# Ledger of designs, part 18: peptides against a protein of PDB entry 6A30

Target 1, 150 residues: chain A of PDB entry 6A30
Amino acid sequence: AQDADNVLQPIMDLLDSNLTLFAKICEKTVLKRVLKELWKLVMNTMERTIVLPPLTDQTMIGTLLRKHGKGLEKGRVKLPSHSDGTQMIFNAAKELGQLSKLKDHMVREEAKSLTPKQCAVVELALDTIKQYFHAGGVGLKKTFLEKSPD

## One batch from the design tools (peptide; aimed at target 1 Y132)

Design b2_p16_3_s3 (made by RFdiffusion4, then SolubleMPNN; from b2_p16_3, 8 letters changed)
Fold by OpenDDE base, seed 4:
Parts: C-alpha cells; structure tokens; sequence
Structure b2_p16_3_s3 (fold): chain B 150 residues (1-150), chain A 16 residues (1-16)
C-alpha cells in the first residue's frame, strides 16, 4: 500500500492541480472531456512508469511530471480573469500534450515481466485512480474507466 | 478516499 501511494502521489498532485484549474475555467461538458483525456494520460503514464522503469525510479516519475508540470504551479492559481482562462486551458492542454509525447521518449525497454510485488502495486494504484476519477458517480462513468488499459 | 472527495468538491464548485 505504501509503495502504491508513493507511485501515485506525484500523479495525484498533478491531477489535483490540473483539475483545480479546469474546474474553475471549464464548463461541465468541457471538464468531462478534459477528465477523459487526463484519465488516458494517467493510464499511459502509469503503464510506463511502473512497467518500463523499475519501481525504484519513483524519482523519475516525479521529475518527469515536474518537468512537464513545472508550469502548473501547485499554488492556488488566482482565479484568472475570464480572458486568462482560455489561455490557461490552452497552456494546460499543451502541457498534457507534451506528457502524452513523453511516451515517445521513454525508451521501449523490453517489457520486463512485473514481479508479484509490482503487480500488486499496479493493481492497487489502478483501483485508486479509478475511484478517484469516478468520484462516487460524479466524475467519469465506470464503463468508460473500465475501457482504459489496465 | 481523499482523492474521491476532492473530485466531488471540484465538480460541485464547477456547478455553482
């Protein structure tokens, strides 16, 4: 459980920062779309972070997410004026796009079989993230979450 | 979970 938390914490911090921004500037329909894209990004990031690098590279996740998230100041972004909101969405989308491209830069190391410990961490992490995005039915639908790679 | 509650809160705030 602690290992799963360690893996998830950087991702959750990034998600919280992004969602806080998006919740302020997006309408419901746009937010749902953003959540779907974030879900895909998280799933892809988890797969690469846990499966490709040894779990020992927790520092790389944080660094990669920080390098791409450096523009997402953890700080409560002051409610941008309505005009600034569009630019913030654009910037956030650009950052997310860069995170998705991070896939291409992660050396396809040979898919090493996960150890039983790594599998348990991935399963726990996946369940936690699903619950996060579902949010008791307020967030994304379970059917959508189950279609994501796990 | 804390994360779930956070998303609920954010969604609620968006609906205001």
Amino acid sequence: as target 1 above (150 residues)
Amino acid sequence: SKSEERIKQLTKEMKK
Scores: peptide ipSAE 0.051, ipTM 0.595, DockQ to the pose 0.354
OpenDDE base, seeds 1, 2, 3, 5: peptide ipSAE 0.034, 0.035, 0.042, 0.046; ipTM 0.574, 0.581, 0.587, 0.594; seed 2 fails the geometry check

Design b2_p16_3_s4 (made by RFdiffusion4, then SolubleMPNN; from b2_p16_3, 6 letters changed)
Fold by OpenDDE base, seed 5:
Structure b2_p16_3_s4 (fold): chain B 150 residues (1-150), chain A 16 residues (1-16)
Amino acid sequence: as target 1 above (150 residues)
Amino acid sequence: SESEKRIKELTEAMKE
């Protein structure tokens, strides 16, 4: 559980700041699209974070995610105007794009089979993330989450 | 857990 939380914390910090904002400013259709893109990013980031040696990559990813998560003011942000919301989405997309680039620079060490411990961490992390993205039924559908490749 | 708390908070935020 603690290992799963350590993997999830940087991701959740990024997601919490952005999704709370997006939930307020986006229409349902836009929000769904954003959630799908974030889901892909999270899945890809988790796969690399767990499979790759934790030291250098976790620190770099954690620092990057934390830096981007802090850019969105923690707090009950006054409902931004529609124009402000668009700019915030653009900024968030840019930040997420940088995370995707980090993915490309992470040396694909050949997919070593995960240790049993790593598998357990992945399973716990995936269950938590699925619940997070489902968000009590207002987020992504369970069917979509279950069909997504881990 | 902290994750469960965050899930609840997100769920509430998305309902508003």
Scores: peptide ipSAE 0.109, ipTM 0.663, DockQ to the pose 0.686
OpenDDE base, seeds 1, 2, 3, 4: peptide ipSAE 0.098, 0.100, 0.098, 0.100; ipTM 0.647, 0.653, 0.651, 0.648

Design b2_p16_4 (made by RFdiffusion4)
Pose (drawn by RFdiffusion4):
Structure b2_p16_4 (pose): chain A 105 residues (1-54, 100-150), chain P 16 residues (1-16)
Amino acid sequence: AQDADNVLQPIMDLLDSNLTLFAKICEKTVLKRVLKELWKLVMNTMERTIVLPPSKLKDHMVREEAKSLTPKQCAVVELALDTIKQYFHAGGVGLKKTFLEKSPD
Amino acid sequence: SAAVEERIEKIQEAAE
């Protein structure tokens, strides 16, 4: 849990002062649009940084084996991810839970 | 996390 916090700390320091500034000055729809968009952005960047997928093999170029995360690493990632979701739900001001769950991103 | 709960509370207060 402490490790998950440390992982999210950089992105939370960035969004905190902001998300906060918005919903204060945005109409509901405007806020929802921005959050939906920032949501897609975070999920996409995570997909393309911490978990980029894994060369000529014999003759025909095959994808390499993924280097598995350690058990502790897997757990930290799952929890951190579940935490960002609650962060964007924001207890009922941010995105609805139903939207986040069915988010294709 | 207590720190995350505090950040969510700030968002909720700002929204009100």

Design b2_p16_4_s1 (made by RFdiffusion4, then SolubleMPNN; from b2_p16_4, 8 letters changed)
Fold by OpenDDE base, seed 4:
Structure b2_p16_4_s1 (fold): chain B 150 residues (1-150), chain A 16 residues (1-16)
Amino acid sequence: as target 1 above (150 residues)
Amino acid sequence: SSRLQERIQRIKEAAA
C-alpha cells in the first residue's frame, strides 16, 4: 500500500487541481472526454513508472512530474472568473502536454517481467486510480475503466 | 485511504 501511494502521489498531485477545475467548468460531455484522455495518460505514465524504471527511480520521476506540473496548487481550485477560467484551462492543457512529453523522454527499456512485489503495487495503484477517476459516480463509468485498453 | 477519499470528495463537490 505504501509503495503504491508513493508511486501515485506525484501523478495524483498533478491531476488534482486540473481535475477539480475541469469538473467545475466543463459540461458533462466535455468533462468525460477530458477524463478519458487523462485516464490514458495516467495509465501510460504509471506503466512506465513501475515497469520500465526500478521503483527506486520514482523520486526522480516525481521530481520531473512536479517540474512539468508548473507548481499545481494542492487542494480545491477556486472558481475562476470567466477570463481567468480560459487562462487556467490553457495552462492546464500545457501542463498535461508537458506530462505527455515527459512520458516520451523516459528511457525505453525492454519489457521486464514484474516481480511479485511490483505486481502487487501495480494492482493497488490501478484500483486507486480507478476509484479516483470514478469519483464516487461523477467521473468515468466503471465499465469504461475496466475495459480501457491502456 | 483517507487521502484518496479526500481527493474524491473534492471532485464530487466541484462537479455538483
Scores: peptide ipSAE 0.185, ipTM 0.750, DockQ to the pose 0.765
OpenDDE base, seeds 1, 2, 3, 5: peptide ipSAE 0.142, 0.148, 0.168, 0.170; ipTM 0.712, 0.719, 0.736, 0.740; seed 2 fails the geometry check

Design b2_p16_4_s2 (made by RFdiffusion4, then SolubleMPNN; from b2_p16_4, 6 letters changed)
Fold by OpenDDE base, seed 4:
Structure b2_p16_4_s2 (fold): chain B 150 residues (1-150), chain A 16 residues (1-16)
Amino acid sequence: as target 1 above (150 residues)
Amino acid sequence: SPRLQERIEKIQKAAK
């Protein structure tokens, strides 16, 4: 459990800032769409990080998300004026797009078989992220989260 | 995880 938490921490920190902002500035339908895209991104990133490099590369997920999320400066989310909110969504979408492009550059290395321990960590991590995106019912539906390609 | 719960609550609050 602690290992899973450690692996997720960089992702969760990034998501916390972004999702909190989006939750404040987006209408529910827009928020849902944003969440879906973020979910896809997270799942894709996790798949690659877990399947391609050794799980020890916690730094890669964090760094990839941070490098591509650097445009999401930890700027004190000043409650963006309505104009700032739209720009932030646009920037986030742009960042998501860049992360998606990163997908294309990551060489599909042969999926190394995960050890049972690594599999357990991944499962815990996935469960945690699913719960986070569901957000007690205000986020994505459980059915959507369960159907996402793992 | 207590931390996860805190994160969830933060989102819930923001979504209101």
Scores: peptide ipSAE 0.376, ipTM 0.878, DockQ to the pose 0.762
OpenDDE base, seeds 1, 2, 3, 5: peptide ipSAE 0.355, 0.365, 0.358, 0.371; ipTM 0.866, 0.872, 0.870, 0.875

Design b2_p16_4_s3 (made by RFdiffusion4, then SolubleMPNN; from b2_p16_4, 9 letters changed)
Fold by OpenDDE base, seed 5:
Structure b2_p16_4_s3 (fold): chain B 150 residues (1-150), chain A 16 residues (1-16)
Amino acid sequence: as target 1 above (150 residues)
Amino acid sequence: SSRLQARIERIKKAAA
């Protein structure tokens, strides 16, 4: 459980800030598309964080995600005017882009089978993330989350 | 998780 929290907490903090903003600004269809892209990004990042990286890479990802998450919160205080909302989305997209770049810089180790501990962490992490993205029915459909190849 | 539920409620409120 603690290992899953260590992996997810930086991602969840970033996502919470972004999703709250996007839910306020975006039309439902646009929001759904954004959520799908975020889902893919999170799944791919999580896979690398659990399966591939040495502990040093996790720290780097965590630091990057927290830095970006805090930056987004500072912008949240202003009532989003339409123009302000667009800029905030752009900034959020830029921050997510930096996360993807970090992912690309992660050293790919050879595909290893997951240990029982890693499997337990993955299962817990996936359940938590699925619940988060479902968001009590206002987010992504459970069927999509369960059938996602990511 | 109570924290997860709180996050879900915030998203619901924002989406309403």
Scores: peptide ipSAE 0.092, ipTM 0.665, DockQ to the pose 0.712
OpenDDE base, seeds 1, 2, 3, 4: peptide ipSAE 0.082, 0.086, 0.088, 0.087; ipTM 0.649, 0.648, 0.655, 0.652; seed 4 fails the geometry check

Design b2_p16_4_s4 (made by RFdiffusion4, then SolubleMPNN; from b2_p16_4, 7 letters changed)
Fold by OpenDDE base, seed 5:
Structure b2_p16_4_s4 (fold): chain B 150 residues (1-150), chain A 16 residues (1-16)
Amino acid sequence: as target 1 above (150 residues)
Amino acid sequence: SPRLQKRIEKIKEAAK
C-alpha cells in the first residue's frame, strides 16, 4: 500500500492541481472530455512506468512531474482561459508523448513479466486511479473506467 | 485512503 502511494503521489499531485482547475473552469461536458483524455494519458503512462525498471522510473517520473509541477507553479499566476487549458493539456500530452518515444528506445530490453508484488501494486494503483477519476460520481462513469483496456 | 477521499472531495467541491 505504501509503495503504491509513493508511486502514485507525484501523478496524483499533478492530477489534483489540474483537475481542480479544470473542474472550476470547465462545464461538465468539457470536464468529462478532459477526464477521458487524462485517463488515457495516465493509463499509458502507468503501463510504461510499471513495465520499466523501478530505479530509473522513479527518478524520471519524479523529474518529469517535478518539471511539470514547476511549470504549473509558474502557470498558477494567470487563470488559464479555455484556450490556455486546452494548450496545457496539449503540452502535457506532448510531453507524455515524448515519454512514448523513450519507451521505443527502451523496448529493446525484454519486457520482464511483473513480479507478484509488482502486480499487486499495479492493481492497487489502478483501483485508486479509477476511484479518483470517478470522483464520487462527478467524474467519469464506472462503466467507462471498467471497459478501458488495462 | 483518507488522502484519496480528501482529493475526491476537493474535485467534487470544485465541480459545484
Scores: peptide ipSAE 0.248, ipTM 0.795, DockQ to the pose 0.780
OpenDDE base, seeds 1, 2, 3, 4: peptide ipSAE 0.212, 0.118, 0.237, 0.188; ipTM 0.776, 0.685, 0.788, 0.758

Design b2_p16_5 (made by RFdiffusion4)
Pose (drawn by RFdiffusion4):
Structure b2_p16_5 (pose): chain A 105 residues (1-54, 100-150), chain P 16 residues (1-16)
Amino acid sequence: AQDADNVLQPIMDLLDSNLTLFAKICEKTVLKRVLKELWKLVMNTMERTIVLPPSKLKDHMVREEAKSLTPKQCAVVELALDTIKQYFHAGGVGLKKTFLEKSPD
Amino acid sequence: SSAEERIKKLAEELKE
């Protein structure tokens, strides 16, 4: 849990002062649109940075084996991910839980 | 956790 906090700390420091500034000055729809968009952005960047997928093999170029995360690493990633979701839900001001769960991103 | 506490504070500030 402490490790997951440390992982999310950089992105939370960035969004905190912001998300906060918004909903204070945005209409509901405007806020929801921005959050939905920032949500897609965070999920996409994570997909393309911490978990980028894995060369010529014999003759026909095959994808290499993924280097598995350690058990502790897997757990930290799952929890941190579940935490960002709750962060964007924001207890009922951010995105709805139903939207976040079915988010294709 | 510290992240949960920050999420609670954020939710309170957004409701204001």

Design b2_p16_5_s1 (made by RFdiffusion4, then SolubleMPNN; from b2_p16_5, 6 letters changed)
Fold by OpenDDE base, seed 3:
Structure b2_p16_5_s1 (fold): chain B 150 residues (1-150), chain A 16 residues (1-16)
Amino acid sequence: as target 1 above (150 residues)
Amino acid sequence: SSSQQRIKELTEKLKE
């Protein structure tokens, strides 16, 4: 548990900063949509960072934005501006590029398979992040969090 | 747990 907390500390700091800002500037419906997109970005970033060899932050973020950018426009969400909403997600994605450091915390050797201990830490980390996005029921629904981000 | 405390704090912020 302590190891998982240590690994999550940088991610939690980043998420706290972004979510606090979004909660202040977005109405509830817009905030929910932003949270869903942020969840997808976090999960995809973690998967690629931990399982795959490190990619450049710019390349990884660009791929994620292209994949999920089309989904942002299809929602019945009254965004103040399509440009504003897209820009907020873009800025959040840039900051989430720092999640690449998670691999350095969990796996010291590049392209190495996770040990049983490391797998346990990843599992605890994922559960904690799900709880974080659920936020006692005021965030994302559990059914959404249990689905694949794809 | 430090993480659990942070989750609680975020929960309260989102309720406001």
Scores: peptide ipSAE 0.334, ipTM 0.860, DockQ to the pose 0.752
OpenDDE base, seeds 1, 2, 4, 5: peptide ipSAE 0.326, 0.311, 0.326, 0.234; ipTM 0.854, 0.848, 0.854, 0.810

Design b2_p16_5_s2 (made by RFdiffusion4, then SolubleMPNN; from b2_p16_5, 8 letters changed)
Fold by OpenDDE base, seed 1:
Structure b2_p16_5_s2 (fold): chain B 150 residues (1-150), chain A 16 residues (1-16)
Amino acid sequence: as target 1 above (150 residues)
Amino acid sequence: SASQERIEKLTKEMKK
């Protein structure tokens, strides 16, 4: 469990920063849509990262996402005025859109086989991320999370 | 766990 937490930390930090902001500024329906798109992006990115590089404690996912996601500084984002909120959503959408381009640049290198231990960590990590997106039932439905993002 | 704390935090924020 601790190993999975360590592996997930970079991506979770990014998700926490973005989703906390979105949860504050988005209506429930909009938030759900954002979650769905973000879930697809995360799963696609993870699939490629798991298949291509050896699971190092520093997930290339977190690094790649951090590199392209200018981390919203953990500032107490004041509830932006309606105008500011729209601009923030636009900027966030733009940033997320750039993350989709990462898909095209990740060249399929030969899949390195994971050790059984690494597989177990990945499975636990995936389960944790699913739980995170489910958010105690207020996020995405389990049925959606259990389906392939394809 | 750290992950559970994050989940709880997000859950709380989404319930607002």
Scores: peptide ipSAE 0.522, ipTM 0.921, DockQ to the pose 0.703
OpenDDE base, seeds 2, 3, 4, 5: peptide ipSAE 0.512, 0.516, 0.512, 0.508; ipTM 0.919, 0.921, 0.919, 0.918

Design b2_p16_5_s3 (made by RFdiffusion4, then SolubleMPNN; from b2_p16_5, 7 letters changed)
Fold by OpenDDE base, seed 5:
Structure b2_p16_5_s3 (fold): chain B 150 residues (1-150), chain A 16 residues (1-16)
Amino acid sequence: as target 1 above (150 residues)
Amino acid sequence: SKSQERIKQLTEEMKK
């Protein structure tokens, strides 16, 4: 359980910061689309994080997230014409876009076979993430989560 | 776990 939490922590920190905002400002249909894209991003990130040494990946993700988070403060183009909500969406979208680039900075190591322990951690992590995205039925459908590339 | 607590919080926020 602790190992799964360690793997999830960087992802959850990112999701917590953005999903609360999205839930407040997005219409239901828009929110679902955003969640689907985030789901794909999370699945792709997990695949890389688990295949790579967990400690290096966590540090790298944390460092990259922190580096990109700081960069967004300076890039606040005060577009005077945009509502506070639109600016927040733009900033959040920019942050998410930077996370997508994080994928490219992760060293593509050759896919190594997971040990049974690693598999157990992955399964637990996946279950937690599925529950997170399902969000008690208001998020993504279970059928979508189960059929998605994981 | 911390993750479970976060899930609960997120679920409540999405219900609003």
Scores: peptide ipSAE 0.048, ipTM 0.614, DockQ to the pose 0.766
OpenDDE base, seeds 1, 2, 3, 4: peptide ipSAE 0.034, 0.026, 0.030, 0.034; ipTM 0.609, 0.603, 0.601, 0.602; seed 1 fails the geometry check

Design b2_p16_5_s4 (made by RFdiffusion4, then SolubleMPNN; from b2_p16_5, 5 letters changed)
Fold by OpenDDE base, seed 5:
Order: structure tokens, then C-alpha cells, then sequence
Structure b2_p16_5_s4 (fold): chain B 150 residues (1-150), chain A 16 residues (1-16)
């Protein structure tokens, strides 16, 4: 559990900060849409991480969120253009992208298979993130979370 | 765990 927490810490810190803000400034419908887009971003990031594990656990989520964060910045969330909320989402996406800059300094390694321990950590991390986005039932529906982000 | 605490926190924030 501690290992999973450590792996998730960078992304969760970012999510906590941004979602707390979004919860305050967005109405429920907009907030759900934001959650869905963030979920897709996170899931796509994790999927790539499993397929191509990064060198370090902490940089793993950050790097993958960068590529998809650009998609969020490009307005995947249909929010009013030039609204304060939209700007905040764009800023969040930029911040996600910046977390991946650390990867540019890392040596590119070939894709490696995960050890059983690493697999267990990833599985626990995935479950934790699902629970996080479900948020006791007030967030995303379980059916949505169980589907592919595609 | 820290993660569980984060979940609880988010849950409360989303309920507002």
C-alpha cells in the first residue's frame, strides 16, 4: 500500500490541488465532465506506463500525463471559451505537462517487463485511482471507470 | 493510508 501511495503521489498531489479548485468553481455538470477528461488522461497514462514502464516509479505517471495533458489543454472539455474555469483547466494541463520534463533528463530505457511486485503495485495503484475518481459515489460512476478510456 | 485520506477529502469537496 505504501509503495502504491508513493507511486501515485505526484499525480495525486496535482489532482488534489486542481480538483479542489474545480469543485469550488464548477457546477456539477461541468465538474463531472472535468473528472471524465482527467480520468481519461490518467488511464491513458497508466496504460502506457504498464506497456512501457518508465525508469522510476515517481516519474512514470508524470511522464505519461504530459502527452495526454496536451489533449486536455486543447479543449477536450467543452467549457465556455475564455472562461476562468477553462483557463484553470488549461493551466492544470500545462502543469501536468511540466511534471514530465523530468523525463527528458532520464536515460531512455528499453521496455521491460514488470516484476510480480511491480505488477501488484500497479494494480493497487489502479484500484486506488478508481476509488479516488469514484469519490464515494459522488464522482464518476463505476461503470464508466471500468471501461477503457477510449 | 494517504490515498484513503485523499479519497475522503475529495469526496467531501465534491459533496459541497
Amino acid sequence: as target 1 above (150 residues)
Amino acid sequence: SKSQERIKKLTEELKK
Scores: peptide ipSAE 0.492, ipTM 0.914, DockQ to the pose 0.661
OpenDDE base, seeds 1, 2, 3, 4: peptide ipSAE 0.479, 0.477, 0.476, 0.488; ipTM 0.911, 0.910, 0.911, 0.913

Design b2_p16_6 (made by RFdiffusion4)
Pose (drawn by RFdiffusion4):
Structure b2_p16_6 (pose): chain A 105 residues (1-54, 100-150), chain P 16 residues (1-16)
Amino acid sequence: AQDADNVLQPIMDLLDSNLTLFAKICEKTVLKRVLKELWKLVMNTMERTIVLPPSKLKDHMVREEAKSLTPKQCAVVELALDTIKQYFHAGGVGLKKTFLEKSPD
Amino acid sequence: SAEERIKKLAEELKEA
């Protein structure tokens, strides 16, 4: 849990002062649109940074084996991910839970 | 913690 907090700390410091500034000055629809968009952006960047997928093998170029995360690492990632979701739900001001769960991103 | 910050953020947004 402490490790997951440390992982999310950089992105939370960035969004906090912001998300906060918004919903205070945005119509519901405007806020929802921005959050939906920032959501897609975070999920995409994470997909393309901490978990980029894994070369000529014999003759025909095959994808390499993924280097598995340690058990502690897997758990920290799962929890941190589940936490960002709750962060964007924001207890009922951010995105709905139903939207986040079915988010293709 | 992250949970405490999420709670504070939710309170501040609901007050707005």

Design b2_p16_6_s1 (made by RFdiffusion4, then SolubleMPNN; from b2_p16_6, 7 letters changed)
Fold by OpenDDE base, seed 3:
Structure b2_p16_6_s1 (fold): chain B 150 residues (1-150), chain A 16 residues (1-16)
Amino acid sequence: as target 1 above (150 residues)
Amino acid sequence: SSQERIEELTKKLKEA
């Protein structure tokens, strides 16, 4: 548990800062949409960082922004300002690109498979992040969190 | 701890 907490601490610090801001400025339905997009972004970033270590931060960010940027435009989400809300999400996505640092905590060698210990830490970390986004039932639904973000 | 962070986020989202 302590190892997973140590790995998640930087991620939670980043998410707490962004979510605190979004909770203050977003209407509830908008906030839920933002949470869904952040969840997808976090999951994709973690997957690519851990499973595909050779990817650079810039390539990951570019791919994630391109994939999720199109999804935000299709929603009836009246963001307080169309430009500001989208820009905030893009800024959050850029900041979440720093999750590449998770690679250094999870995998010592870029091309190496995870050890059993590392796998256990990843599993616990993923479960903890699901609980984080569920937020005692006021965040995302469990059914959404159990589905693949793709 | 991560659990304390989850509880704090839960509180913040309930107040929003």
Scores: peptide ipSAE 0.424, ipTM 0.891, DockQ to the pose 0.695
OpenDDE base, seeds 1, 2, 4, 5: peptide ipSAE 0.374, 0.378, 0.392, 0.377; ipTM 0.866, 0.868, 0.877, 0.869

Design b2_p16_6_s2 (made by RFdiffusion4, then SolubleMPNN; from b2_p16_6, 6 letters changed)
Fold by OpenDDE base, seed 4:
Structure b2_p16_6_s2 (fold): chain B 150 residues (1-150), chain A 16 residues (1-16)
Amino acid sequence: as target 1 above (150 residues)
Amino acid sequence: SAQERIEELTKKLKEA
C-alpha cells in the first residue's frame, strides 16, 4: 500500500490541481470529456512508467511531473474570472500536451519484466487510479474505466 | 491517504 501511494502521489498531485480547476470552470459535460482525456493520458503514462523505467525511477516520474507540474505553480488558483477560466483550460491542456510528449522522451529501455511485488504494486495503483477517476460515481463510469487501455 | 484524496475529489466534483 505504501509503495503504491508513493507511486501515485506525483500523479495525484498533478491531477488534484487540474481537476479542481476544471471542476470550477467546466460544465458537467465538458468536465466529463476532460476527465476522459486525463484518464487516457494517465493510463498511457502509467503504461510507459511500468514498461520502461524501473519503479525505482519514481524520481524521474516525480521529477518529470514536477518539471511539467512546476508550470502548475502553487499559484493560488484565484477563482478564475470567466476570462481566466478559458486561459487556465488552455494552459492545462498545454501542460497535458507536454505530458503526452513526455511519452516520446521516455527512452525505450527494454521492457524489464516486473517482479511479482512490482506487479502487485502496479495493480493496486491502477485500482486506486480507477477509483480516483470514478470519484464515488460523479466522475467517469466504471464501464469506461474498464475499457481503458492497460 | 489515497482514499482521503478520492473523497476530497468526490466532494469537489459534487459541488461543481
Scores: peptide ipSAE 0.286, ipTM 0.823, DockQ to the pose 0.700
OpenDDE base, seeds 1, 2, 3, 5: peptide ipSAE 0.280, 0.279, 0.282, 0.281; ipTM 0.818, 0.820, 0.823, 0.820

Design b2_p16_6_s3 (made by RFdiffusion4, then SolubleMPNN; from b2_p16_6 with A2S E3Q A10T E15K)
Fold by OpenDDE base, seed 1:
Structure b2_p16_6_s3 (fold): chain B 150 residues (1-150), chain A 16 residues (1-16)
Amino acid sequence: as target 1 above (150 residues)
Amino acid sequence: SSQERIKKLTEELKKA
């Protein structure tokens, strides 16, 4: 359980910051769409990370997200407390664009074999992140989360 | 913990 938490922490750090912002500036329908797109992005990123680098407590996902997320934090820090809704939406869109670029730059290399322990961690991590996006029922529907993130 | 973060997100999304 702790290993799965450690794997997810970097992802959740990014998601928490962005989702908090989106929840403030987006109406319900837009927010739901954003959640769906983020889910697809996260699942694709996790898939590629599982196949390419070994799962460690410091996940390559976290590192990759941080490398591109430094721009995200700069964008968020630059949100003046007095920025109008339009500027906030622009910044949020920019952040989403950076995440999309990250997805596009991830190259699938040769699949690495996982140990039984790593498999167990991945399974628990996937279950946990599904719970995260479900958010006690106010997030994404369970039926959506069980579908392929195509 | 992840569970605590899930609870926090749940509350944030309820406000939206």
Scores: peptide ipSAE 0.567, ipTM 0.935, DockQ to the pose 0.677
OpenDDE base, seeds 2, 3, 4, 5: peptide ipSAE 0.548, 0.564, 0.565, 0.565; ipTM 0.930, 0.935, 0.934, 0.935

Design b2_p16_6_s4 (made by RFdiffusion4, then SolubleMPNN; from b2_p16_6, 7 letters changed)
Fold by OpenDDE base, seed 5:
Parts: C-alpha cells; sequence; structure tokens
Structure b2_p16_6_s4 (fold): chain B 150 residues (1-150), chain A 16 residues (1-16)
C-alpha cells in the first residue's frame, strides 16, 4: 500500500493541482472531457512505465512531475480562462509525454517480468487511480474506467 | 493517504 502510494503521489500531486483548477473554471461537460483526456494520458504513461524497467526510475519521474507541478503554481497568478485551461492541459500532456519519452531513451533493459511484489503494487496503484478518476461518482464512470486497457 | 486525497478531490469536484 505504501509503495503504491509513493508511486502515485507525484501523479496525484499533478492531477490534484490541475483538476482543482479545472473544477473552478470548467463547466461539468468540459471537466468530464478533461478527465477523459487526463485518464488516457495517465494510462498511457503508466503502461509505458510498467513496460519500462522497475521503480528506481519512478523517483526520477516523481521528481520531474513534482518540478513541473511546482511550475504550475507559479502560473496561478493569472485569472484562469477556459483557453488557459486548455493550454494547461496541453502543457501537462506535453510534459507527461516528454517524461515518457525520456524513459524510452533510458536503456531498454529487457522487459524483465514484474516480480509478484511489483505486480501487486501495480494492481493496487491501478485500482487507486481508477478510484481517483471516479472521484466518488462525480468523475468518470466505472464502466469507462474498466474498459480502459491497463 | 491516497483515500484522503480521493475524498478531497471528490469534495472539490462536487463543489464545481
Amino acid sequence: as target 1 above (150 residues)
Amino acid sequence: SAQQRIEELTKKLKEA
């Protein structure tokens, strides 16, 4: 549980900051669209992270995500507009995409099968992130989350 | 905890 929390913490920090902003500036329909795009981005990033060598690289992603998350705080002084929100999503997607690419450039050590412990952490992390995106029923539908390839 | 963060997010999204 703690390991999964540690893995998710940087992602959740980024998501919390962005979603809090989007919740304030977006209507429900726009927010749902944002959540779907973020879900796809997170799932793609996690998939790449799982296929890429183990947890030691997650600290680098976490540090990079945290650095980028702090960068979002400095932008907070501007009145969030819908256009600014879209640009922020794009920037967040770009940043996460760049992080995934950076991992791809890290030496493809052969896809070692995840240890049972690593599998358990990944399963717990995936369950937790699904719950996060469901957000007590105000986020994405469970059916949508379950259809997403892990 | 992750659960606490989910609850906080849920609250924020409900207030939207």
Scores: peptide ipSAE 0.301, ipTM 0.832, DockQ to the pose 0.709
OpenDDE base, seeds 1, 2, 3, 4: peptide ipSAE 0.300, 0.291, 0.290, 0.297; ipTM 0.831, 0.828, 0.828, 0.831

Design b2_p16_7 (made by RFdiffusion4)
Pose (drawn by RFdiffusion4):
Structure b2_p16_7 (pose): chain A 105 residues (1-54, 100-150), chain P 16 residues (1-16)
Amino acid sequence: AQDADNVLQPIMDLLDSNLTLFAKICEKTVLKRVLKELWKLVMNTMERTIVLPPSKLKDHMVREEAKSLTPKQCAVVELALDTIKQYFHAGGVGLKKTFLEKSPD
Amino acid sequence: EEVEELVAELKEKILA
């Protein structure tokens, strides 16, 4: 849990002062649109940074084996991910739980 | 316009 907090700390410091600024000054729809968009952005950047997928093999170029995360690493990632989701739900001001769950991103 | 600018800046920070 402490490790997951440390992982999310950088992105939370960025968004905190902001998400906070918004909903204060945005209409519901405007806020929802921004959060939906910032959501897609975070999920996409995570997909393309911490988990980029894995060369000529014999003759025909095959994808390499993925280097597995350690058990502790897997757990930290799962928890940190589940935490960002709750962060964007924001207990009922952010995105609905139903939307986040079915988010293709 | 101010909100759009803030959102644009925030997007750049997330990407960086």

